# Ledger of designs, part 33: peptides against a protein of PDB entry 3OIQ

Target 1, 212 residues: chain A of PDB entry 3OIQ
Amino acid sequence: KNRIFVSSSKDFEGYPSKAIVPVQFVALLTSIHLTETKCLLGFSNFERRGDQSQEDQYLIKLKFKDRGSERLARITISLLCQYFDIELPDLDSDSGASPTVILRDIHLERLCFSSCKALYVSKHGNYTLFLEDIKPLDLVSVISTISTKSTNSSKHSSSELISECDLNNSLVDIFNNLIEMNRDEKNRFKFVKLIHYDIELKKFVQDQQKVL

## One batch from the design tools (peptide; aimed at target 1 I20 L59 K61)

Design b1_p19_7_s4 (made by RFdiffusion4, then SolubleMPNN; from b1_p19_7, 8 letters changed)
Fold by OpenDDE base, seed 1:
Structure b1_p19_7_s4 (fold): chain B 212 residues (1-212), chain A 19 residues (1-19)
Amino acid sequence: as target 1 above (212 residues)
Amino acid sequence: SKLEKEEENEKYTEDLYEE
């Protein structure tokens, strides 16, 4: 089955009440919820949804049913946090206690762009998104990708890769939404409060603000 | 909460993900 690129988590409102659909999206990591019994990742593109919280628009479940899946989930969280410089408590603590990690509002301190592959699984009109694959994206690479209108559609075989256009459009939309949030005095998000706020990001935001 | 809704949805979808 072809993987569907998803630009909005509202797209799922139109999905079949009983289906398995491979999907892909690009969003910011907003939350991590690791307990003894579950592992969830929250993502958002910060699309405006009236008065609803813009956090965790994509709630993605990691399989957490057996020792093998639990280990894979913990390794996935560790690798993501290492990539984004997110401090975690030691997940390998010899204490036999499964470490609990609850992080929220990650986007207020770090822009953690991620390309996610998931399975949309629905039954009786309810759905769950199960993680299949995750690729963290480097912020410098994201800025470069948006700034260079990639006219070079590299001839990579169209069947398995997100169109470069879909990726770029989604990244632009996320930044535009963040710029709007930054302009809103009531919004907690501010670019200058990001731990990694540098001259490059500052310049990029200033240049994008002139186009909006 | 969104988490409570996910836990509810999972109960109905878990069987289809194991297939």
Scores: peptide ipSAE 0.225, ipTM 0.867, DockQ to the pose 0.857
OpenDDE base, seeds 2, 3, 4, 5: peptide ipSAE 0.225, 0.219, 0.226, 0.221; ipTM 0.866, 0.863, 0.866, 0.864; seed 4 fails the geometry check

Design b1_p19_8 (made by RFdiffusion4)
Pose (drawn by RFdiffusion4):
Structure b1_p19_8 (pose): chain A 183 residues (1-47, 54-90, 99-149, 165-212), chain P 19 residues (1-19)
Amino acid sequence: KNRIFVSSSKDFEGYPSKAIVPVQFVALLTSIHLTETKCLLGFSNFEQEDQYLIKLKFKDRGSERLARITISLLCQYFDIELPDPTVILRDIHLERLCFSSCKALYVSKHGNYTLFLEDIKPLDLVSVISTISTKCDLNNSLVDIFNNLIEMNRDEKNRFKFVKLIHYDIELKKFVQDQQKVL
Amino acid sequence: DEELEEIQEETEEFLEEEE
């Protein structure tokens, strides 16, 4: 195929006014909006706000069930508590870091566009830390995301703090420290 | 928000027509 890797939501400015373009990006899961009619997943690389809004479309019940199971499994994989109806989660990153490699389909018309979900591969934080420490587009994005997360932690006014993560590991405390030295 | 929903529906219908 010819899936185009996007490093930023701003890349979508050069894309056609009417086209179907397979894309791929890396970001943190930040929000979920699940209704009976539609589902939107928000991701961000904090270059610091929501940036990617991925839609799971479904019309009938059969496809709604699949969307619900998909959200259920994604949340379970990240240890996100889910009440299972309109379901809303925000600023997930303030509590949990959820790196994800996502493949999507850019669909545009009249200059407007929507990113539809083709695949989502959650990335283990332990592997993310290891992948950065031992050591392309994926890695560049993982590094940039973690750097922005580092600057957000330094900023006193920003609500993002590593110590406030429900999964604040000793190894996470270690990687963050040894990561600031590079700065 | 309503404008975003209209965009999402239009782009979804267009994708289904292409399929």

Design b1_p19_8_s1 (made by RFdiffusion4, then SolubleMPNN; from b1_p19_8, 7 letters changed)
Fold by OpenDDE base, seed 4:
Structure b1_p19_8_s1 (fold): chain B 212 residues (1-212), chain A 19 residues (1-19)
Amino acid sequence: as target 1 above (212 residues)
Amino acid sequence: EEEEEKIDEENEKFLEEEK
C-alpha cells in the first residue's frame, strides 16, 4: 500500500469512517504525554484553524498495552528527548513508579522537527494515529534543505521527487506559520526565546521574512 | 478523556483484527 503524505491534519476529515491508511507527515513536536497507561506525542505544523488551538494537530499514539510496548515507548521518548536536548525528569529514580512526563508547548523553547510515519486507523469515524516510525530532523539540515531547494525549480516529474517536494513544502509552510506567529504580538511563540536561537537560525528567519 | 481512550482501544483492536 502506498503511504500518503499528509500536508494538513484536516485531510483526515475526508478519510473513510472505516479505514487503515499508512500516512506520513512532517511537523514540530509540541507535546509529550507519558503516563503509567498511555504514551502520546503531539505534533503541529501550526496551520491556522480559526479560533482552534494550533497545538497537537497530530496526536500520535504509541502502543502501550504490555511491558514490551511500554518499554519501547519509554525508550522512544528518551531517545527523542536526548536528540532534541529536552530535559526529562530523571526516569531512573529508584522509586519503582515510572515517572509521569507531561510536556507541553515544546515549540516555545525548541524547534523539534520530526518526520512521522503513522497508521490512520478508524473503525466508526473516530480515528487514532498509531506511530510506525519517527525520524527527528536536525534544524541545520532543515534550514539547509529549504535554502538549497528554493533555487532548483527544475520541473522533473518522477514519483520520488513528489515525496521530497512535499517534505520541503511542509517545512517551508511550518516556517512561514512560525514567522506569522512571531510577528503576532499576542502569540507566545518568538524565535528569540528559543534556547537554541543562533546566528544561523536568525539569518534564515530574516531572509524568509523578506519573501513574506 | 475516557471516551478518547475507548476510541483508541477500539481502533487498536480493529488494527489487530485486520493484520
Scores: peptide ipSAE 0.618, ipTM 0.943, DockQ to the pose 0.846
OpenDDE base, seeds 1, 2, 3, 5: peptide ipSAE 0.617, 0.615, 0.618, 0.616; ipTM 0.942, 0.942, 0.942, 0.942

Design b1_p19_8_s2 (made by RFdiffusion4, then SolubleMPNN; from b1_p19_8, 8 letters changed)
Fold by OpenDDE base, seed 3:
Structure b1_p19_8_s2 (fold): chain B 212 residues (1-212), chain A 19 residues (1-19)
Amino acid sequence: as target 1 above (212 residues)
Amino acid sequence: MEEEEKNEEENEEFLEKEK
C-alpha cells in the first residue's frame, strides 16, 4: 500500500472512517507519556490553529498490551532520548515498579526533528495513530538540507518512500512557524532558550528571518 | 472510561482484526 505523506494533522479531519491508512510525517517531538498502561508520543509542526494549543498535533500511540509490546515501547523511548540527549529515569530499574515518564514542551529546550511512519486507524469516525517506525533527524543535517535546496539533486538513491520535496517543505514550514513563535512576545518558545543553541543555529535563524 | 479512551481501544481492536 502506498504511504501518504502528511503535511498537516488537519488532513486527518478529511480521512475515512472504517479505514487503516499508512501515513508519514516530519515533526518536532513535543511530549513523551510512558506509564504502566500506555505509551504516547506527541509531535507538532506548530501550524497555527487559532486559539488551540500547537502542542501534540500528532498524538502517536505505541502498542502497550503485552510484555513484548511494552518492551519495544520502552526500548523506542530509550533510543529516542539517547539520540536527543533527553535525560530519562532508568527504565530497567530492578525495583519491580515500571518507571513513569511524563515529559511535556520538549521543543522549548530541544529541537527533536523526527520522521514518523504511522497507521491512521479509524473504526467509528475518531482516529488513533499507531507508530510503525521513527527516524530521529540531526539538526545540523536538517539545517544543511534546507540551506542546500538551491543546488543540485545529487542522486543518492536512498529508497526512502518520502518525496525529497515533501520532507524539505515540511522542514521549512516548521522553521517558519518557530520563527513566528520566536517573534511573538506571548509565545514561550525562544531559540535562545534551547540547550543546544549555537552559532550555526543562530546564523541559520537570522538568515531565514530575512526571507520572512 | 472516558469516551476518548473507549474509542482508542475500539481502534486498537479494529487494527488487530484487520491484520
Scores: peptide ipSAE 0.564, ipTM 0.924, DockQ to the pose 0.773
OpenDDE base, seeds 1, 2, 4, 5: peptide ipSAE 0.563, 0.560, 0.564, 0.562; ipTM 0.925, 0.925, 0.925, 0.925

Design b1_p19_8_s3 (made by RFdiffusion4, then SolubleMPNN; from b1_p19_8, 7 letters changed)
Fold by OpenDDE base, seed 2:
Structure b1_p19_8_s3 (fold): chain B 212 residues (1-212), chain A 19 residues (1-19)
Amino acid sequence: as target 1 above (212 residues)
Amino acid sequence: SMEEEKIEEENEKFLEEEE
C-alpha cells in the first residue's frame, strides 16, 4: 500500500471510519508520555485550530503490551532524548519500577523536528495513530533545506516515499507558524528562549520574518 | 479518559487482527 503524506492532522477528519492507512508526516515533538502501562509521543505543526492547544496535534502511540514492545518504546524514547539533548529524569532508580517520563511543551526549549511513519487505525470512527518509524531531523539540515530551495537533491533520497516538495512545504509551514507564535505576545513560544538559539537560527528567523 | 482508553484498545485489537 502507498504511504500517504499528511500535511495537516485535519486530513484525518476525511479518513474512513473503518480503515488501516499507512501515513507519514513531519512535525515538532511537543510531548513524551511514558508510564508503566502506555507510551505516547505528541507532535505538532502548530496550525491554528481556534482556541485549542496547538500541542499534540499528532498523538502517536507506541505499542506497550508485552516486555518486547515496552523495551522498544523505552529504547525509542531514550534515543530521541539523546539525539535532541532532552534531559530525562534519572532512569537509574534502583527500584525495579519502570521509569515514568512525562514531558510537555518540549518546543518551548528545543525545536525537535521529526519525520514520522505511522498507521492510522480506525474501527468505529475514532482513530489511533501507531508509530512505525521515527527519524529525528537536524535543525541545521532543516534550515539548509528550506533556504536552498532544494530543486537539486535528485541523488540520495529515492528510498523515502515523501516527495521533497511535501517535506519542504511542511517545514516552511512549521516555521511560519512558529514566527506567528513568536510575534504573539500571548504565546509562550519565543525563539530567543530556545536553549539552542544560535546566530544561524537567529539569521534564518530574521530572513523568514521579512517574507511574512 | 476511560472511554478514550477503550477506543485505543479497540483500535489496537483491530490492528492486531489485520497484521
Scores: peptide ipSAE 0.562, ipTM 0.937, DockQ to the pose 0.864
OpenDDE base, seeds 1, 3, 4, 5: peptide ipSAE 0.558, 0.559, 0.560, 0.559; ipTM 0.936, 0.936, 0.937, 0.937

Design b1_p19_8_s4 (made by RFdiffusion4, then SolubleMPNN; from b1_p19_8, 8 letters changed)
Fold by OpenDDE base, seed 1:
Structure b1_p19_8_s4 (fold): chain B 212 residues (1-212), chain A 19 residues (1-19)
Amino acid sequence: as target 1 above (212 residues)
Amino acid sequence: EEEEEKIEEENEEYLEKEK
């Protein structure tokens, strides 16, 4: 079955009430919820949805039913946090209590761009997104990808790769939404409050602000 | 929360039966 690229979490409102659909999206990591019984990742593109919170627009469940799936979830969280330089408590602590990790509003401190593959699963109209794969994206590559409108459609075999256009459009939309949030005095998001705010990001934001 | 958990369990069971 072909994987569907999703540009908005509203696309799921049009999905069948009984289906399993492989999907892919690009978004910012907003939350991590790891307990003894569940593992959830929140993502957002910060698309405006009236007065609703723009956090966790894509709530992604990791399988957490047995010791094997729990271990895979913990390793996934550890690797993701290591990549984005997110400090976690030691998840391997021999203290027989599984460490609880609850992180929210991650985007206020770090822009954690991620390409996610998930399964949309609905039996009776309410859906769950299950993680299949996650690729963290470095911010320098994201900025480069947007700045270089790659007219080079690399003729890589069309069946497993996101369209470079779909990826670029989603990344641009996220930055545009962040720029709007940064301009809003009521919004907590500010680029200058990011831990990794550097000259390159500053220049990129200033150049994008001239187009909006 | 309990209703969301039940929906997630039902969808996970559906995913396991269809694979």
Scores: peptide ipSAE 0.608, ipTM 0.940, DockQ to the pose 0.868
OpenDDE base, seeds 2, 3, 4, 5: peptide ipSAE 0.607, 0.602, 0.605, 0.604; ipTM 0.940, 0.939, 0.940, 0.940

## One batch from the design tools (peptide; aimed at target 1 K63 K123 Y127 F130)

Design b1_p20_1 (made by RFdiffusion4)
Pose (drawn by RFdiffusion4):
Structure b1_p20_1 (pose): chain A 183 residues (1-47, 54-90, 99-149, 165-212), chain P 20 residues (1-20)
Amino acid sequence: KNRIFVSSSKDFEGYPSKAIVPVQFVALLTSIHLTETKCLLGFSNFEQEDQYLIKLKFKDRGSERLARITISLLCQYFDIELPDPTVILRDIHLERLCFSSCKALYVSKHGNYTLFLEDIKPLDLVSVISTISTKCDLNNSLVDIFNNLIEMNRDEKNRFKFVKLIHYDIELKKFVQDQQKVL
Amino acid sequence: MSFSWPISEYTEEELYEDVE
């Protein structure tokens, strides 16, 4: 194929006014908006706000069920509690870090566009830390994301704090410290 | 482990109708 890797949502400025372009990006899961009619997943690389809004389209009940199972499994994989109806989650990163490699389909018309979900591969935080410590586009993105998360933690006014993560590991405390030295 | 979505099941016309 010819899937284009995007490093930022701003890349979508050079894309056609009407085209179907397979894309791929890496980001943190930040929000979920699940209704009976549609589902939107928000991701961000904190270059610090929501940036990617990925849509799971479904019209009939059969496809709705699949969308619900998909959200259920994604949330379970990240240890996110889910009440299973309109379902809304925000600023998930303030409580849990959820790195994800996502493949999407850019569909545009009249200059407007929507990113439709093709695949989502959750990334284990332990693997993310290891992948950064031992040591392309994926790694560059993981590094940039973690750096921004580091600067957000330094900023006193920013609500993001590692110590406030429900999964604040000793190893996470360790990687963050030894990561600031590089700065 | 990944979660694949059946986007290929949709036609181009159907995708364009849902563009926002």

Design b1_p20_1_s1 (made by RFdiffusion4, then SolubleMPNN; from b1_p20_1, 10 letters changed)
Fold by OpenDDE base, seed 1:
Structure b1_p20_1_s1 (fold): chain B 212 residues (1-212), chain A 20 residues (1-20)
Amino acid sequence: as target 1 above (212 residues)
Amino acid sequence: FSLSYPIDKYSDEELFSEVE
């Protein structure tokens, strides 16, 4: 089945009921929810949705059914957090209690860009997104990719790769949304409060603000 | 790098059963 690139979580409103559809999107990691029964990753592109919270627009489930698969979910979370320099409590603590991790508002401290592959599974008008693959994206690489308008449509028609155009457009849209949030005095998001706010990010934001 | 998650190990029935 062809994988569909999703630019908005609203696209799912038009998706068929009782279906399994492979999807792909790029978004910022906003939350991590790990309990004994569930592992969820929240993502957002911060698309304006009226008065609704712009967080967790994409809820991605890491499915597990036994202790072995639960351990795999924990390892996946640990590796993702290690990449983004997110501090987690020790998930391997010999205390036989499954560690509970609840992180929210990750985007207020760190821009964790991620390219996600998921299965959209729908039933009776509801849906769940199940994780298939996650690729964390380096912020410097994201900035470089947006700044270099790669008009090179590399004709890599490999049916499984997002077009460079779709990825770039989504990354630009995310930054534009963050710039709007940064300008809003009521919004908690501020670029200057990011732990990794540097001269490069500052310059990039200033240059993008001139185009908006 | 990318992290692959083995969702392919679950049947369509198992996936549909978790949709609330």
Scores: peptide ipSAE 0.684, ipTM 0.970, DockQ to the pose 0.884
OpenDDE base, seeds 2, 3, 4, 5: peptide ipSAE 0.683, 0.681, 0.683, 0.683; ipTM 0.970, 0.969, 0.970, 0.970

Design b1_p20_1_s2 (made by RFdiffusion4, then SolubleMPNN; from b1_p20_1, 9 letters changed)
Fold by OpenDDE base, seed 5:
Structure b1_p20_1_s2 (fold): chain B 212 residues (1-212), chain A 20 residues (1-20)
Amino acid sequence: as target 1 above (212 residues)
Amino acid sequence: FSLSYPIEKYSDEELFEEVE
C-alpha cells in the first residue's frame, strides 16, 4: 500500500471513514502518556490552528493487548527517551504497579524531531493513529539537511519513498513555526530555554530569522 | 536508529474496535 506523507494533521479531515491508510509525517515530540491502559505519543509541527494548543497535533497510539506487548511499548518509550536525553522515572520497577508517565511540553526543553510511520484507522468519523515505526532525528542532522539545499533529488521513483523534498519542507515549516513562537512574548517556547541550546543552534536560528 | 512497532500483529478488526 502506498504510504502517504502528511504535512498537516488537517489532511485527516479529508480522509475516508472506515479506512486503514498508512501515513508518514515528521514532527516534534511534545508529550508522552503511559498508563496501565494506554500508551500515547504526542507530536506537533506547531502549525497555527487558531487558539487551540499547538501541542499533540498528532496523537500516536502504541497498541498493546497483553503484558508482553505492554512491555514492548514501555521499552519503545524508554529507547526514545534515552535517544533524546529525556529523564523518565524507572519504567522497569519490579513494583507490580505499572508505571504511569505523563510528560507534556517536551518541546520547551528539547527539540525531539521524529519521523513517524503510522496507520490511520478511521471509524464513525473518528480516527486513531497507530505507531508502525519511529525514527528519531538528530538535531545537527536536521540543521544540516535544512542548511544544505539538498539538490540531490535521487529520483527513486518508487511510490513508497517519501520525497526528500516533503521531509525537508516539513522540517523548514517546523523551524519557521518555532521562530514565530519564539518571537511571540506570550508563547512559552524560547530557544534560549532549550537544555541543548548551543552556538550551532543559535547561529542556525539567527540565520533562519533573516529569511522570515 | 529506528524503532519498528509490530502493529501488523493486529487484525483490521482489532484496530477498528480501538478507534474511539
Scores: peptide ipSAE 0.666, ipTM 0.967, DockQ to the pose 0.914
OpenDDE base, seeds 1, 2, 3, 4: peptide ipSAE 0.666, 0.665, 0.664, 0.664; ipTM 0.967, 0.967, 0.967, 0.967

Design b1_p20_1_s3 (made by RFdiffusion4, then SolubleMPNN; from b1_p20_1, 10 letters changed)
Fold by OpenDDE base, seed 1:
Structure b1_p20_1_s3 (fold): chain B 212 residues (1-212), chain A 20 residues (1-20)
Amino acid sequence: as target 1 above (212 residues)
Amino acid sequence: FSLSYPIESYSDEELFSEVE
């Protein structure tokens, strides 16, 4: 089945009931929810949705059924957090108790860009997104990709890769939404409060603000 | 790098059963 690129989580409102659809999107990691029974990753592109919270627009489930698969979920979370320099409690604690991790508002401290592949699974008008693959994106690489309008759509017609255009458009949209949030005095998001706020990000934001 | 998660190890029935 062809994988569908999703630019908005509103696209799911038009999706069929009782279906399994492979999807792909790019978004910022906003939350991590790990308990004994559930492992969830929240993502957002910060698309404006009226008065609704802009967090967790994409809720991705890491499914597990036994201790082995639960350990795999924990390892996956640990590796993601290691990549993004997110501090986690020790998940391998000998105490035999499954550690509970609840992180929210990750985007207020760190821009954790991620390309996600998921299965959209629908039933009775509801849906769940199950993780298939996650690729964390380096912020410097994201900034460079947006700044260099790759006019060269290399025809990598490999049916499994997001078009470079779709990726770039989604990354631009996310930054534009963050710029709008940064301008809003009521919004908690501020670029200057990011732990990794540097001269490069500052310059990029200033240049992008002139286009909006 | 990318992290692959073995969601293909679950049946369609198992996936449909978890849709709330």
Scores: peptide ipSAE 0.669, ipTM 0.968, DockQ to the pose 0.896
OpenDDE base, seeds 2, 3, 4, 5: peptide ipSAE 0.668, 0.669, 0.668, 0.668; ipTM 0.967, 0.967, 0.968, 0.968

Design b1_p20_1_s4 (made by RFdiffusion4, then SolubleMPNN; from b1_p20_1, 10 letters changed)
Fold by OpenDDE base, seed 4:
Structure b1_p20_1_s4 (fold): chain B 212 residues (1-212), chain A 20 residues (1-20)
Amino acid sequence: as target 1 above (212 residues)
Amino acid sequence: FSLKYPIESYSEEELFSEVE
């Protein structure tokens, strides 16, 4: 089955019931929920949904069924957090209690861009997204990608392949949404509050703000 | 850098059973 690129989590409202559909999206990591019974990653593109929370628009489940697969989920979370410089409690502590990690609002401190592949699995009008693959994206690479491809808008190649255009468009949309959030005095998100806020990000945001 | 998660190790029935 061809993998579908998802630009909005609302797309799932039109998806068939009792189906397995491979999907891909790009979004910011917003939450991590690791307990003894479940592992969830929350992602958002911060698309405006009226009065609905903009957080956790994509809830991705890391499925496990035993201690071995649970350990794999923990390792996956640790590696992801290591990549993004997210401080986690020591998950390897010999204390026989499974560590509980609940992180929220990650995007307020760090822009953790991720390209996710997941299985959309639906039943009785409900769905779950199961993680297949996560690729953390370097912010410098994201900025460079947006900055360089803004000029090549002219070729509608109707290739059924997840186009580099879909990824870029989604990245642009995320930044535009973040810029809107940053402009809103009521919104907690501010670029200047990001731990990794540097001159490059500052310049990029300033340049994007001129186009919006 | 990418992290592959072995979701393919689960049957369709196992996946459908976890949809709430």
Scores: peptide ipSAE 0.688, ipTM 0.970, DockQ to the pose 0.896
OpenDDE base, seeds 1, 2, 3, 5: peptide ipSAE 0.688, 0.687, 0.687, 0.688; ipTM 0.970, 0.970, 0.970, 0.970

Design b1_p20_2 (made by RFdiffusion4)
Pose (drawn by RFdiffusion4):
Structure b1_p20_2 (pose): chain A 183 residues (1-47, 54-90, 99-149, 165-212), chain P 20 residues (1-20)
Amino acid sequence: KNRIFVSSSKDFEGYPSKAIVPVQFVALLTSIHLTETKCLLGFSNFEQEDQYLIKLKFKDRGSERLARITISLLCQYFDIELPDPTVILRDIHLERLCFSSCKALYVSKHGNYTLFLEDIKPLDLVSVISTISTKCDLNNSLVDIFNNLIEMNRDEKNRFKFVKLIHYDIELKKFVQDQQKVL
Amino acid sequence: VSFSWPIDEYTEEELYEDVE
């Protein structure tokens, strides 16, 4: 194929006013909006706000069920608690870090666009840390995301703090420290 | 682990109708 890797949501400025373009990006899962009619997943690389809004479209009940199972499995994979109806989660990153490799379909018309979900591969935080420590586009994005997360942690006014993560590991405490030295 | 979505099940007309 010819899937185009995007490093930032701003890249979508050069894309056609009407086209279907397979794309791929890496970001943290930050929000979920699940209704009976639609589902939107928000992701961000914190270059610090929501940036990618991925849509799971479904019209009938059969496809709705699939969307619900998909959200259920994604949340379970990240240890996110889910009440299973309109379901809303925000600023997930303040409590849990959820790196994800996502493939999407850019669909535009009249200059407007929507990113539809094709695939989402959650990335284990342990693997993310290891991938950064031992050592392309994926890695560049993982590094940039973690650097921004580091600067957000330094900023006293920013609500993001590693110590406040429900999964604040000893190894996470270690990687963050030895990561600031590079700065 | 990866979670795929059946986007190929949709026509182009159907995708364009849901553009926001």

Design b1_p20_2_s1 (made by RFdiffusion4, then SolubleMPNN; from b1_p20_2, 9 letters changed)
Fold by OpenDDE base, seed 1:
Structure b1_p20_2_s1 (fold): chain B 212 residues (1-212), chain A 20 residues (1-20)
Amino acid sequence: as target 1 above (212 residues)
Amino acid sequence: FSLSYPIESYSDEELFEEVE
C-alpha cells in the first residue's frame, strides 16, 4: 500500500473507518508515556486547533504483548531519548517494578524533530496510530534544510520517502507555529528557554520572524 | 539513524482490537 504523507492530524477526520493505512508525518516530540500496560509517544506540529491543547496531536503507540516486546519498546524509548539528550530514569533497574516514565511538554526544553512512519488503524469512528519507524532529525540539519530552499526536486521516486517538498513545508510550518507561540505572552513556549538555544537557532528564528 | 518497530508482527485483528 502507498504510504500517505500527513501534514495535519485533522487529515484523519476524513480517513475511512475500519481501515489500516500506512502514514508518515514530521512533528516535534511532546510527550513520552511508558507504563506497565502502555507505551505512547506524543507528537505535535502545533497547528492551531481553537482552544484545544496543541500538544500530543499525534499519539503514537508502541504495541507490546509480552515481556520481550515490552523490553523492545523500552529500548526504543531509551535510544530515542539518548539521541535527543533526554534524561530518563534507569529503565533496566533490576527492581522488579516496571519503571513508569511520564514526560510532558518536552518541546519547552528541547526541539525533538522526528519523522514518523505509523499505521493508522480505525474502527467504529475511532483510530490508533501504531509506530512502524521513527527517524530523529538533528536541529542543525533541520535549520540547514529550511534555509537552503532545496529546489532540487531530486525525483528520487522511491515510493517510501517523503518528498523533500512535503518535509520542508512541514518543518517550515512547525517553525512558524513555534514563532507564533513565542510571540504569545500567554504561551509557555519560548525559544530562549530551550536548553540548546544557540547563536545559530537565534539567527534562524530572527530571519524567519521577518517573513511572518 | 532510524528505529524500526516490528508492528508487522501483529495481525490486523490484533491491531483492530486495540482501537478503543
Scores: peptide ipSAE 0.660, ipTM 0.967, DockQ to the pose 0.876
OpenDDE base, seeds 2, 3, 4, 5: peptide ipSAE 0.658, 0.657, 0.657, 0.657; ipTM 0.967, 0.966, 0.967, 0.967

Design b1_p20_2_s2 (made by RFdiffusion4, then SolubleMPNN; from b1_p20_2, 10 letters changed)
Fold by OpenDDE base, seed 4:
Structure b1_p20_2_s2 (fold): chain B 212 residues (1-212), chain A 20 residues (1-20)
Amino acid sequence: as target 1 above (212 residues)
Amino acid sequence: ISISYPIESYSDEELFSEVE
């Protein structure tokens, strides 16, 4: 089955019940929830949803059945956190207690762009997104991608273009949403509060702010 | 780096059973 690119988590409202649909999206990591029974990753593109929280618009489940698969979930979380320089408590504690990790508001300190492949699984009007693949994206690469494709609207062939355009459009939308949040005095998000806020990000944000 | 998660190791029935 062809994988569907999802630009908004609202797209799922139109999805069929009792279906398994492979989907892909790009979003910022907003939360990590690891317990003995569940592993969840929250993602958001910060699309405006009225008075609803803009966090965890995509809740991705890392399914496990046993201690072996639970260990794989923990390794996956550790690898993501290592990539994004997120400090986790030692998940390898020799104390046989499964470590509980609850991180929220990750986007307030770090922009953790991620390309996610998931299975949309629906039943009785509800759905769950199960992780298939996650690709953490480097912020420099994201900035470069947005900056370069704004200039090359060359007529290349139809099928590969859709996926790259969709990715770029989503990345632009995320940054635009973050810029709006940064301008809002009531919003906790501020670019200058990001741990990795550098001259490159500053310049990029300043240049994008002139277009909005 | 891409991290693949073995969701294919689960049956459709198992996946449907976890949808609350």
Scores: peptide ipSAE 0.698, ipTM 0.969, DockQ to the pose 0.866
OpenDDE base, seeds 1, 2, 3, 5: peptide ipSAE 0.698, 0.698, 0.696, 0.698; ipTM 0.969, 0.969, 0.969, 0.969

